# Designs tried in a protein design run: peptides against a protein of PDB entry 8OXM. Part 351

Target 1, 371 residues: chain A of PDB entry 8OXM
Amino acid sequence: FKAEFRLAGGVNLPKIIDCVGSDGKERRQLVKGRDDLRQDAVMQQVFQMCNTLLQRNTETRKRKLTICTYKVVPLSQRSGVLEWCTGTVPIGEFLVNNEDGAHKRYRPNDFSAFQCQKKMMEVQKKSFEEKYEVFMDVCQNFQPVFRYFCMEKFLDPAIWFEKRLAYTRSVATSSIVGYILGLGDRHVQNILINEQSAELVHIDLGVAFEQGKILPTPETVPFRLTRDIVDGMGITGVEGVFRRCCEKTMEVMRNSQETLLTIVEVLLYDPLFDWTMNPLKALYLQQRPEDETELHPTLNADDQECKRNLSDIDQSFNKVAERVLMRLQEKLKGVEEGTVLSVGGQVNLLIQQAIDPKNLSRLFPGWKAWV

## One batch from the design tools (peptide; made by RFdiffusion4, then SolubleMPNN)

Design b2_p30_4_s1 (from b2_p30_4, 22 letters changed)
Fold by OpenDDE base, seed 5:
Structure b2_p30_4_s1 (fold): chain B 371 residues (1-371), chain A 30 residues (1-30)
Amino acid sequence: as target 1 above (371 residues)
Amino acid sequence: EEEEEKRKKELEIEEKRKKFWEKKIQELLE
């Protein structure tokens, strides 16, 4: 550890530390204080509540629609955090590991994950048009391979089909609940897949209540529904099972409006639950040194523009909380852009927003929207 | 030889996973 830490502000705010790994590489790490484990713990309780609502409904229960939850073990029990990780892998590690990633194995002549990243970083400060063109070139030369996850893990065709359905249901449930809660930072290292169940485990839940939209590079998608995520569903893609599971999940969420609003209100006003985006959390999230590839962007400290957009958040905590509650109520009523939508209309809009290459091309490069 | 190389690659992947998780856990715990 370098002795220099930048205090992200107050006693509990994330600390940006430069860690020298055992490999001699300097890595900027957010030392998440006690508060980030609390954020994950609180969001796990919300997921457990959502699972309870989904189990009460006959249609969602029959489909086994659940969000995978983990025990947030208190700081002292490294073992319990290891137990939930057992038999899971980050989707990013399976897909885009440097030597043995599925993209390299199945598409050896495509762009490397590094080449894709580099191309998108080069246009990060460019126009939306230039970002879109480069994103389309990257996507053309980096074809999806996540279908091979289930094919490698499940050799029996009947088991393979069942696990692909479990995956598709897990993506649908987590996408809709994640949208309702406004979950952000859904990059490929924050989504795990269980190697036995094919279900997704969402980790690092510190970007909630649409706080991803106030990042220096705003989040432009409601959830991760990128080409590899869709490829894992097989030939039906976003149609059939995925869409129906999204609609049934959204129906349960909308019918549970009072319960969801009451719980989120309690959480928003909990003085122990810091859900608000702070400038240094924002800086950390969009300045993370990516994977083991040597392109440390020299973070020139002089990107003054990223500081300005965060200064307009000078709305009192209460006004931000009220706006979050109002937006949650709108989502639960099916109000999108001032229009009341049916469950099917709302789910369709969200799917279209999540797969739109214009929205995907505008994301921060570290989100890896081409994966 | 091919089975040993496959097993060596599987072990390297498991060690990378373990290091990733230990790091992510450490980043959560620190």
Scores: peptide ipSAE 0.000, ipTM 0.241, DockQ to the pose 0.013
Fold by OpenDDE base, seed 4:
Parts: C-alpha cells; structure tokens; sequence
Structure b2_p30_4_s1 (fold): chain B 371 residues (1-371), chain A 30 residues (1-30)
C-alpha cells in the first residue's frame, strides 16, 4: 500500500489507495468504510450470471452486451476493498465537478449545479406540480452536455462512433438488468464511466429489489435515464441502438425467468445478504447535507445489535421477500401495472417512465435527476 | 376525476410513508 490516498467522488467519500500487487503491478483500490460491500459483492455475482446469460444468446453476444463488473473483497459488513476500475471517472464528477465540470465548461451561462440543487431542495416538501414546474425551469436552464465526454476522450471519428455505441449498449444493458434486479435510480456519483471503453460501471449497489420505492422520497423511475445519460448516446438518444439493446437484454432476461427467480430467491433468503431497507439506510441515502454533522458520533458499528425480536421480523421479512419474488416474476413475464406487455411494449413503457419529467421531478433532489 | 383521485391516493401514501420514516428515524435518534 502507498501512504498516499485520494478521495473518490461520491456520497461516502471512498478512499482510493494505490496497491502494489505481488506481481509488482500497481493497482488502485477503492476502500469503502461505511457501505455494505457484501451487497456489492452479491450484486456483482448476479451481474456475472446475467453476463453469462447475455453471452449465451447470439443476439446479445453479437452486440457485446455486458454489465461491467468489479472485484469486491468484503472485509466486514462495513469495510472492504473494491478493485478500483483504473481509468474510470464518476459521471457526476465529469458533469458537475465544482472546478471544471462539463456543464460549467460547455454551458457557463446555465444554472450552476448548486443553483439547480437549491431550487429542487426548496420544493422537496411541495406538491408534485410545484416540483414539476421547478424541475422544468431547472432543465431549461441546465442543458445536457454528456455528449462531450466521448468527444473529449476519442478524437478519431471512427473510434468516437464505436465508443459512443459501447456507451449506449452499456447503458441499455445496465438499465434493463438494473430494472429486473430493482436497482432503481442510481446516484450520479455511483455510476462510473470507463475513459477507455466508454462503458458504465455501477458501484454502491445498496438499493436493490425495488427498495428505493419505500424510501422517504420514493423512486419513480425504473433506472437512471436522465438527460445527460441520454445525451451521451448522441443524436439518436433512446432510439435505435439503445432501444434495441434494451429489447434484446429484456428478451434474454424474460427467457431466463426460472434461472433468475432461483438465483434471486437464494439471495433474498441469504442471512448474510441484508437487502432490506432500514431507517438508517434510508436516512443515509436521503439525508440532507446539514444533518450529516449530528449523526456521526452515536451510530457505532456495535449498536446494530438492535435486538431484532426474531419472530415478528422473520414474518415481515418473509412477506417482503415473497412480494419481491412476485414482482420479479411479473417483470420477467412482462406484467406492468396489471397488463402483460411484449418485450418491445415493456421496454417502451420503462423508457417512457425513466425519461418522464414528471417522474424525474419527484426524485430525491440529492440524486440530481436534472443531470 | 380518476386521475385526481389516483393523485390524492398517491399523496396520501407518500405522506404516510414520510411520517413512517420520520417516526422510525426519530425512534433511532432517541
């Protein structure tokens, strides 16, 4: 280990540590100190299984549809080493970094990321109409710039086009698999982009199985498909390559229903895998910046021996697990709002839900749905 | 009318959820 560390972007300020391997190679390691890395490790295994399913199908294999995975070595419930994806940057850091973010560079006359956040936080407790109106004003004065990521990184037009396609495919694959697994909206700092491949890496998988819908501010989108995420696809947006890759991914997921249900069932009943939403996790995910200062001292690791009166919690847990499995089965059958949809119909509904400004305006302002 | 009633129900669910979490957070801070 080198003595120097860097802070990565993100909610948890993870430490990047340079490690020399036994092979003499330097590897960056992300050390997370608060996240349940077991949840990340389990979700990486699920992604590897999804990748195996995607590689077995000719149409998804031909498109190289994969979810980028990283190695997780959980050291404890709250500590572990992530193999840092060397040459990745958080999308949020590229877009809205205070010093040299792409929004500030390309749109200097737009609202600052801070102004946008402030406006949306002011209406956080307001009606859905007031949230929508302010979100539309924010969106009008904060135009997407993520198209410039590929333009900055890939100067050759043929390489640029190939990398933009790789990005679009990565977004499609991660969006559909993320929807099936109920990852919901992803905080903009928890989506990394590889500067060489243009593929996305999702980190901090602490919300799964639609547990984002039970947050104080519930998730209203099936996955993150914000304006900057779409802008990175280029002029076609969600049409053409993205839609087709979503459909082909969804087709593989639906055709793998039994396998996915069996896997998720094992995971839901794994006593070592805490996927449930708890008040502390909910507070952590949707805490206001002002409230961070007071909660630091008292939540020592040991006080999570909240004596779960085993009996009533087991019955409630089992009922939640059963509901998650039922909802997963519905998704894999194409059941949306009580209606059976085709793969194309289901993917279309999910895309429309994910890009709807009404749904985006209702998201927690801390997750920056305008980015 | 049906959209307005759906929306009233959504708001009521959101308020119930918010109150539930606020109470549960308060119970953890005491």
Amino acid sequence: as target 1 above (371 residues)
Amino acid sequence: EEEEEKRKKELEIEEKRKKFWEKKIQELLE
Scores: peptide ipSAE 0.015, ipTM 0.314, DockQ to the pose 0.041; fails the geometry check
Fold by OpenDDE base, seed 1:
Structure b2_p30_4_s1 (fold): chain B 371 residues (1-371), chain A 30 residues (1-30)
Amino acid sequence: as target 1 above (371 residues)
Amino acid sequence: EEEEEKRKKELEIEEKRKKFWEKKIQELLE
């Protein structure tokens, strides 16, 4: 282990540790807390299943639609090492790093990432109209630059085009599977991009089954499809390849309804998989910068075994689990807002919801919906 | 000693869970 660790950005402040293996190879490792690793490990197994379903279908196989998975290695009771996908960078680090972020390099006259965050934090408690106006001002003065990722990494035009296509396919697959599993919006530090493949790796899968909708600031988008995410697709944006890959992924998910329901049912009732939103987790996920100073990681989550009657917890848990299963069944039937939609209609609705600046303006400012 | 025994039990539970899921996944794929 090198003595130097870098904080990966993100809610859980995961530690990036450079480890020299016994083979003399440097491997980056992400060290996370215990509970996050269990959730990540379980969700990686679900992603592996989704990948198997996608590989069995001819149309999704031809399009190479996969979710990038990573190996979770449990190290201890309280820590595991994620095998950091060698040659990945957080999208947030590439875009909005204070020193050498792409926004600063390509758009030096735009608002800084800090100015954007400050403006959106100032309106956090205000009306939806005021949030929308400030979000539009931020967006006008913070223009997308993620197209430059593939241009910087891939100088050959044919390779550049193929990698941009791989990126677009990866966003589509992860967006639709993420919607089905209720992953919601993803913080930009929890989306990694592979510098060689241009494929995305989603980490920190602690919010699942639409539990983001019960946060103090509820999620308003089905998945992260912000302006920079779209800009990385190039000139066609969400149209063409992205939309078609979403439709083909959704078709496979809907046709695999029984398998997905059975898997999720077993997950929801696994006593070792805490997918439920608790108040401490909610506070941690939406902590304000002002509150960062006092929450030392030493709050023993162990000692507040509040002996809440096991019966009331079990009844409340079962009711939430049943609601999650019902909502999953609706999604897999194409039921949106009480209406049955075609695959194309459902995917269109989800894309429109995800790119709507009214929905984006209502997100928690800490998740940087303008990036 | 108690922390090592607790660690050993948790690793055993995680391995059992992993095997259970691998088996359930296999049964759903057949």
Scores: peptide ipSAE 0.019, ipTM 0.457, DockQ to the pose 0.021
Fold by OpenDDE base, seed 3:
Structure b2_p30_4_s1 (fold): chain B 371 residues (1-371), chain A 30 residues (1-30)
Amino acid sequence: as target 1 above (371 residues)
Amino acid sequence: EEEEEKRKKELEIEEKRKKFWEKKIQELLE
């Protein structure tokens, strides 16, 4: 641990701690505030339940469909270290690290990660059409490379194939469960990959129950299924293994409706589980500096519009909780946009929504939808 | 001392919550 920590804003906001790993690499660790650790701890328990449901079903058990969980070890009142999932790396660190990122290594003539981010920030306040055009230009000049993760880590072809399959299953399971729980803020630093298992570890579980949709820039995708995420699946992309694993996960979730609703109901009314979006949290999530280095929140005039959209949330906590439960019930019934879908139809809709460049282009630039 | 005792109580509450949720999840799965 370096002795210096940077506050990512206010007293309860995540602290970025630079940690030297056992490999001698400096890794930025997010040391969350107390409340964020509670959210993560609660969501880990929900994931453990989902894993138990997935293990009870023969088809999901045979496919080894699980969400990777981590231990939340609260180290102090103000600093829980997430037990840094030993042997994990943020997918963003692997893909878009400025020094040794896979995009720079494999695609040196593509736009830099910085150029992509700059282009998308320049259009952040523009029309959806302008955002889409710039996003398509960025995507054309920033081609996916995440296939190389498994190729670099797993030199044996049989191991490589099994690890790519494990990755694809992990993406499918976490995507569907994440969608059911309304998990947001799935940027490239909040998704870790295990360097040994190729499984994903989702961190920063503070945006749940579709609270990402009430952000100043609303989340427009059900989960992260960006081009690099798909590229890691190999030549079949979202077809075959990923789709089937999504369908089998969704089947288990829908068949566990009563259990899931009962648990989420208790969570929503737990006074110690602050799942609601607040203005400070929204500000923190969407005032990410270009470089994660310059954590000076310049309170610019845009704070008033963010406050207005969040002030209309003066709907009593109970009405918000009821709406979350109703929406969860709809998802578990396969109700999408007022239509009842089959498991295959629902999964197909979610995949299409997640890969739609129109939806991806509308995301906050800090989400890095081109990665 | 008081901050450490408050921390111990908070950790105990978090562990109790963890155990409560683990138990409740288990009961809902049984």
Scores: peptide ipSAE 0.017, ipTM 0.429, DockQ to the pose 0.020

Design b2_p30_4_s2 (from b2_p30_4, 17 letters changed)
Fold by OpenDDE base, seed 1:
Structure b2_p30_4_s2 (fold): chain B 371 residues (1-371), chain A 30 residues (1-30)
Amino acid sequence: as target 1 above (371 residues)
Amino acid sequence: MKEEEEEEKRKKLEEERERFAKAKLEELLA
């Protein structure tokens, strides 16, 4: 290990450590402290299984539909080593870095990322109508720029076009698999883009199985398909390659229902896999910058007394797991709001839900739905 | 795959043409 570490930006101050392997190769490792990397490790195994299903199907294999996976080595419940995705950048860093973000570079007269966040935080406790109006004002004065990622990185027009397609396919695959697994909206810092492949890497998989719907501000979208995410696809947006790749991914997922249900069932009942939303995790995920000062919970160790209600906790857990499995089965049957949809109908509904400004305006402002 | 790439190139060209046409129409009407 080199004695020097770099802090990756963010609240958790993840440490980038350069490690020399026994092979003499330098490898960057992200050491997340205090995060349960077991959830990330389990979700990477599920993604590998989804990739296996996608590789078996000729249509999805020809389209190279895959979820990018990374190696997770959980060291403890609160520590692990992530193989840092070398040659990736958070999309949020590219888009809304305060110093040299793409919004500032390409749209210097638009609202700053800070102004947008402030405006949306001011209406956080307001009506849905007020949230929608302010969100539309923010969106009007904060125009998408993510198209410039591929334009900056890929100067050759043919390579540029191939990379934009690779990006679009990556968004489609991760969106549909993310919907099936109930990952919900993804914070812009938890989506990395590979600077060579233009493929997405999803990190910090701490919200799964629709647990985002039970947050203090519930998720209102099936996946992140914000204006910048769409702008990265280029002028066709969600129509064409994205939609077709979503449909082909959904076909494979629906046709693999039994396999997906069996694997998710095993994971939901794994006593080592804590996927449930707890109040502390919910508060942490939607913490306001103003609330950082007071919550030092001195976790005093002495709550031994909670052993007696294990049976009621277990019954409540089992009922939540059963509901998750039932909802997963519905998704894999194309059951949306009590109606059975075709693959095309289901994908269309999900796209419309994900891009609806009314749904986006209701998201937690900290997740920056205008980016 | 190839067909989708050709469709995307076509849509791109169509939209670039539409934007060009719109801009030329705006220049002509100004």
Scores: peptide ipSAE 0.071, ipTM 0.679, DockQ to the pose 0.009
Fold by OpenDDE base, seed 3:
Structure b2_p30_4_s2 (fold): chain B 371 residues (1-371), chain A 30 residues (1-30)
Amino acid sequence: as target 1 above (371 residues)
Amino acid sequence: MKEEEEEEKRKKLEEERERFAKAKLEELLA
C-alpha cells in the first residue's frame, strides 16, 4: 500500500489507495467506509451468472452483451475494498462537473446543473403536476450532451461508431438485467463509463429487488434511461440497436427463469445478505443537503438489539422475500400490470416507463432525472 | 442479416459523420 490516498468524493468520502500487487503491478483500490460491500459482492456474483447465461446464447454472445463487473472484497459490514475500475469516470462527473462538465462546455447558455437541482428541490414537496411542470422547464433549458463523450474520446469514425455501439449494448444489457433484479439508486455517480470501451459499470448496488419503491420518495422508473443516457446512443436513440439488445437480453432472462429464481431464492434467504430496506438506509439515500449538517448517523453499532421477537421479524422477512420472488417470477413470465406481454411488448413498456417525464419528474432530486 | 446490419451501420455512420463534420465546420466558421 502507498501512504497517499485520494478522495473519490461523495458523503462517505471513499479513499482511493494505490496497492502494489504480488505481480508488481500497481492497482487502484477504493476503500469505502460505512457502506455494506457484501451487497455489492453478492450482486456482482449475480451479474457474473447473468453474463454466463448471455454468453451461452448465440444471439447475445454475437452482440457481446455483458454487464461489466468489478472485484469486491468486503472487510466488514461497514468496510471493504473495491477494485477501482481504472479508466472509468462517473457519468455525472463527465456531464455535470462544476468546472468542466460537458453541459457547461457544449451548452453554456442552458441552466447550470446547480440551477436545475435548485428548481427541482423547491418543488420536492409539491404536487406531481407542479413537479412535472418544473421538470419540463428544466429539461427545455438543459439539453442533452452525452453524445460528445464518444466524439471526444474516439476521433476515428469507425472506432467512434463501434464504441457507441458498445455503449448502447451496455446500456441495454444493464437496463434489462437491472430491471429483472430490481436494481435501484441509479443516479449519475453510481454509473461509471469506461473511457476505453465506452461500456457502463454500475456501482453501489445497495438498492435491489425493487427496494427503491419503498423509499420515502419511491423510484418510478425501471432503470436509468434519461435524456443524456439516450443521447449517448446517437441519432437512433432508443430505437434499433438499443431496443433489439434489450429484447435479446430479455429473451435470455425469460428463458433462464428457473436458474434465476433459484439463485435469487438462495440469496434472499442468505442470513449474511441484508437486502431489505431499513429506515436509516432510506434516510441516508435520500438525505437533503440541509440535513447533511446534523445527521451524521453515528450508527454506533451499540444501539441495542431491540429484541423484537425473532418470530415476528422472521415472519415479516419471509413474507417480503416471498413477495420479491413472486414479482421476479412475474417479470420473467412477462407479466406486467396483470397482463402477459411478449418480449417486445414487455421491453416496449419498460422503455416507455423509463423515458416518461411524468415518472422522471417524481424521482428524488438527488437522482438528477433531467441529466 | 449480418451484411444488412453492417450496411445499415455504415449508412448511419456516414450520415452521422457528415452531420458531425458539418457541425464542426459551422463551429469553425462561426
Scores: peptide ipSAE 0.066, ipTM 0.668, DockQ to the pose 0.009
Fold by OpenDDE base, seed 4:
Structure b2_p30_4_s2 (fold): chain B 371 residues (1-371), chain A 30 residues (1-30)
Amino acid sequence: as target 1 above (371 residues)
Amino acid sequence: MKEEEEEEKRKKLEEERERFAKAKLEELLA
């Protein structure tokens, strides 16, 4: 181990440590000291299985549809070693870093990331209508810039085009598999982009199996498909390559129903795998930056709505697991809102839900749905 | 002046790249 460490960005400030292997190769390792990496490790195994299914299918194999995985070694309930995704950057760091973020560089007259966050935080407890109006004002004054990632990194037009395709395919694969596994919306710091491949790496998989729907501010989107995520696809947006890759991924997932159900069932009933949402985890995921000061557990009366959503967690573990399996089975059958959809119909519904400003405006402001 | 020239060069590069992308997408759909 080298004595020097770097801080990775993000709330948990994980330590990047350079390690020399017994083979003499330097390997970067990310040391997380406050997260349960068991969930990340399990989800990486599920992603590896999904990748195996995608490689068996000719249409998905030809498109190189894969979820980028990383090695996770859990050391304890609160510590582990990750393979550091060398040559990756959080999309949130590229987009909204206060000093040199792409929004500030390319759109200097737009609202700052702080102004956007402030406006959305002010309406957090307001009506859905008021949230929507303020979200639309924020969106009008905070235009997407993620197209510039590939433009900055890839100077050759042919390379740039191939990398934009790789990005679009990566978003499609991760979106559909993420929807099937119920990862929901992903914080911009928990999505890394590889600076060489333009592929996404999803980290911090602490919300799975639609447990984001039972958060104090429930998730309203099937996956993150915000304006910057779409802008990275270029002028075609969610059409063409993205939609087709979503459909081909969904076809493989639906045709692999038995395999996916069997594996997820084993995981849901594994006593070593805590996937359930708990109140402390829910508070941590939706904590305000300003509330660092008062560690006073004043359980104030506004706790009743959070307690109602959290008291639904007092359902026996088995009933929650059964509901998750039932919902997974519905997704794999194409059952949406009580209706059986074709692959194209299901993918279309999911895309529309993910890009709907009404759904995006209802998300927790800390997750920056305008980015 | 320099910022405007850089913005104009950026816009021109973006337009050239999107024209290239369009032509390549048409080739992939043919």
Scores: peptide ipSAE 0.132, ipTM 0.719, DockQ to the pose 0.009
Fold by OpenDDE base, seed 5:
Structure b2_p30_4_s2 (fold): chain B 371 residues (1-371), chain A 30 residues (1-30)
Amino acid sequence: as target 1 above (371 residues)
Amino acid sequence: MKEEEEEEKRKKLEEERERFAKAKLEELLA
């Protein structure tokens, strides 16, 4: 290990450490403290299985549909080493960096990222109507700029076009795979973009199996398809390439129902894989930056009374696992809101849900739905 | 002046790239 470390941004201040492998190769490693990296490791294995299914199908293979994966080495329940995705940047760092973010560079007269955050935090405890009105005002005064990522990085028009296609395909694949697995917490720091490939890398996979819906502020979108995410696709937005890649990915997932159910069933009942949302994790994910100062460690919550019999905990867990499996079966059958949809109908519904400003306005302000 | 000229150059480059992308998408969909 080199003696120097860099802090990655974010609440846990993860340490980026340069490590020389036994092969003599320098690798950047992210050392996360207090995060359960086993969840990330398990979800990376599921993504590799999804990639195997996508590579077996001719239509998805021709489109090069893949979800980007990284190596995770869990060391304990609260420590591990992530292979840092060298040559990636968080989309949030590119878009809304305080000093030199793309919004500030390309739209200097728009609201600042801080003004947008403040406006949405002020209405966080307000009605859905008030949240929607303020979200629409924020969106009018904070116009998307993510198209400029590929424009800055790829000067040759032919390369630029191919990279924009790679981006669009990556968004489509990760959106559908993420929806099937119920992946949540898709804020702008949990999605990296590769500066060379324009492909997305999803990190922090601890909110899975729709556990984002049981957060104090429930997640209301199936995946991140915000205005900047769409702007990166260019003038066609969600139409054409994106929609078609979503449909082809969904077709492979639905046709692989038995395999996906078997894999997820094994994971849900693995005693080493804690996928359930707990109150402490829920608080942590939706903490305000301002609330960090007053949480004295006096969680002397009397651990005494929640000795509900091990049998009642196990029965409650099994009922949650069964509901997750049933919902996964519904998704893989195209059952949405009690109706059986075609692949195109299901993908269309998911796109509409993901871009709906009413759904986006209801998200936790830390998710930054206006970006 | 300089900022306006840079914005105009950026807009022209964006328009040229989107024309190129449109032509390539039409070629891929044909």
Scores: peptide ipSAE 0.172, ipTM 0.750, DockQ to the pose 0.009

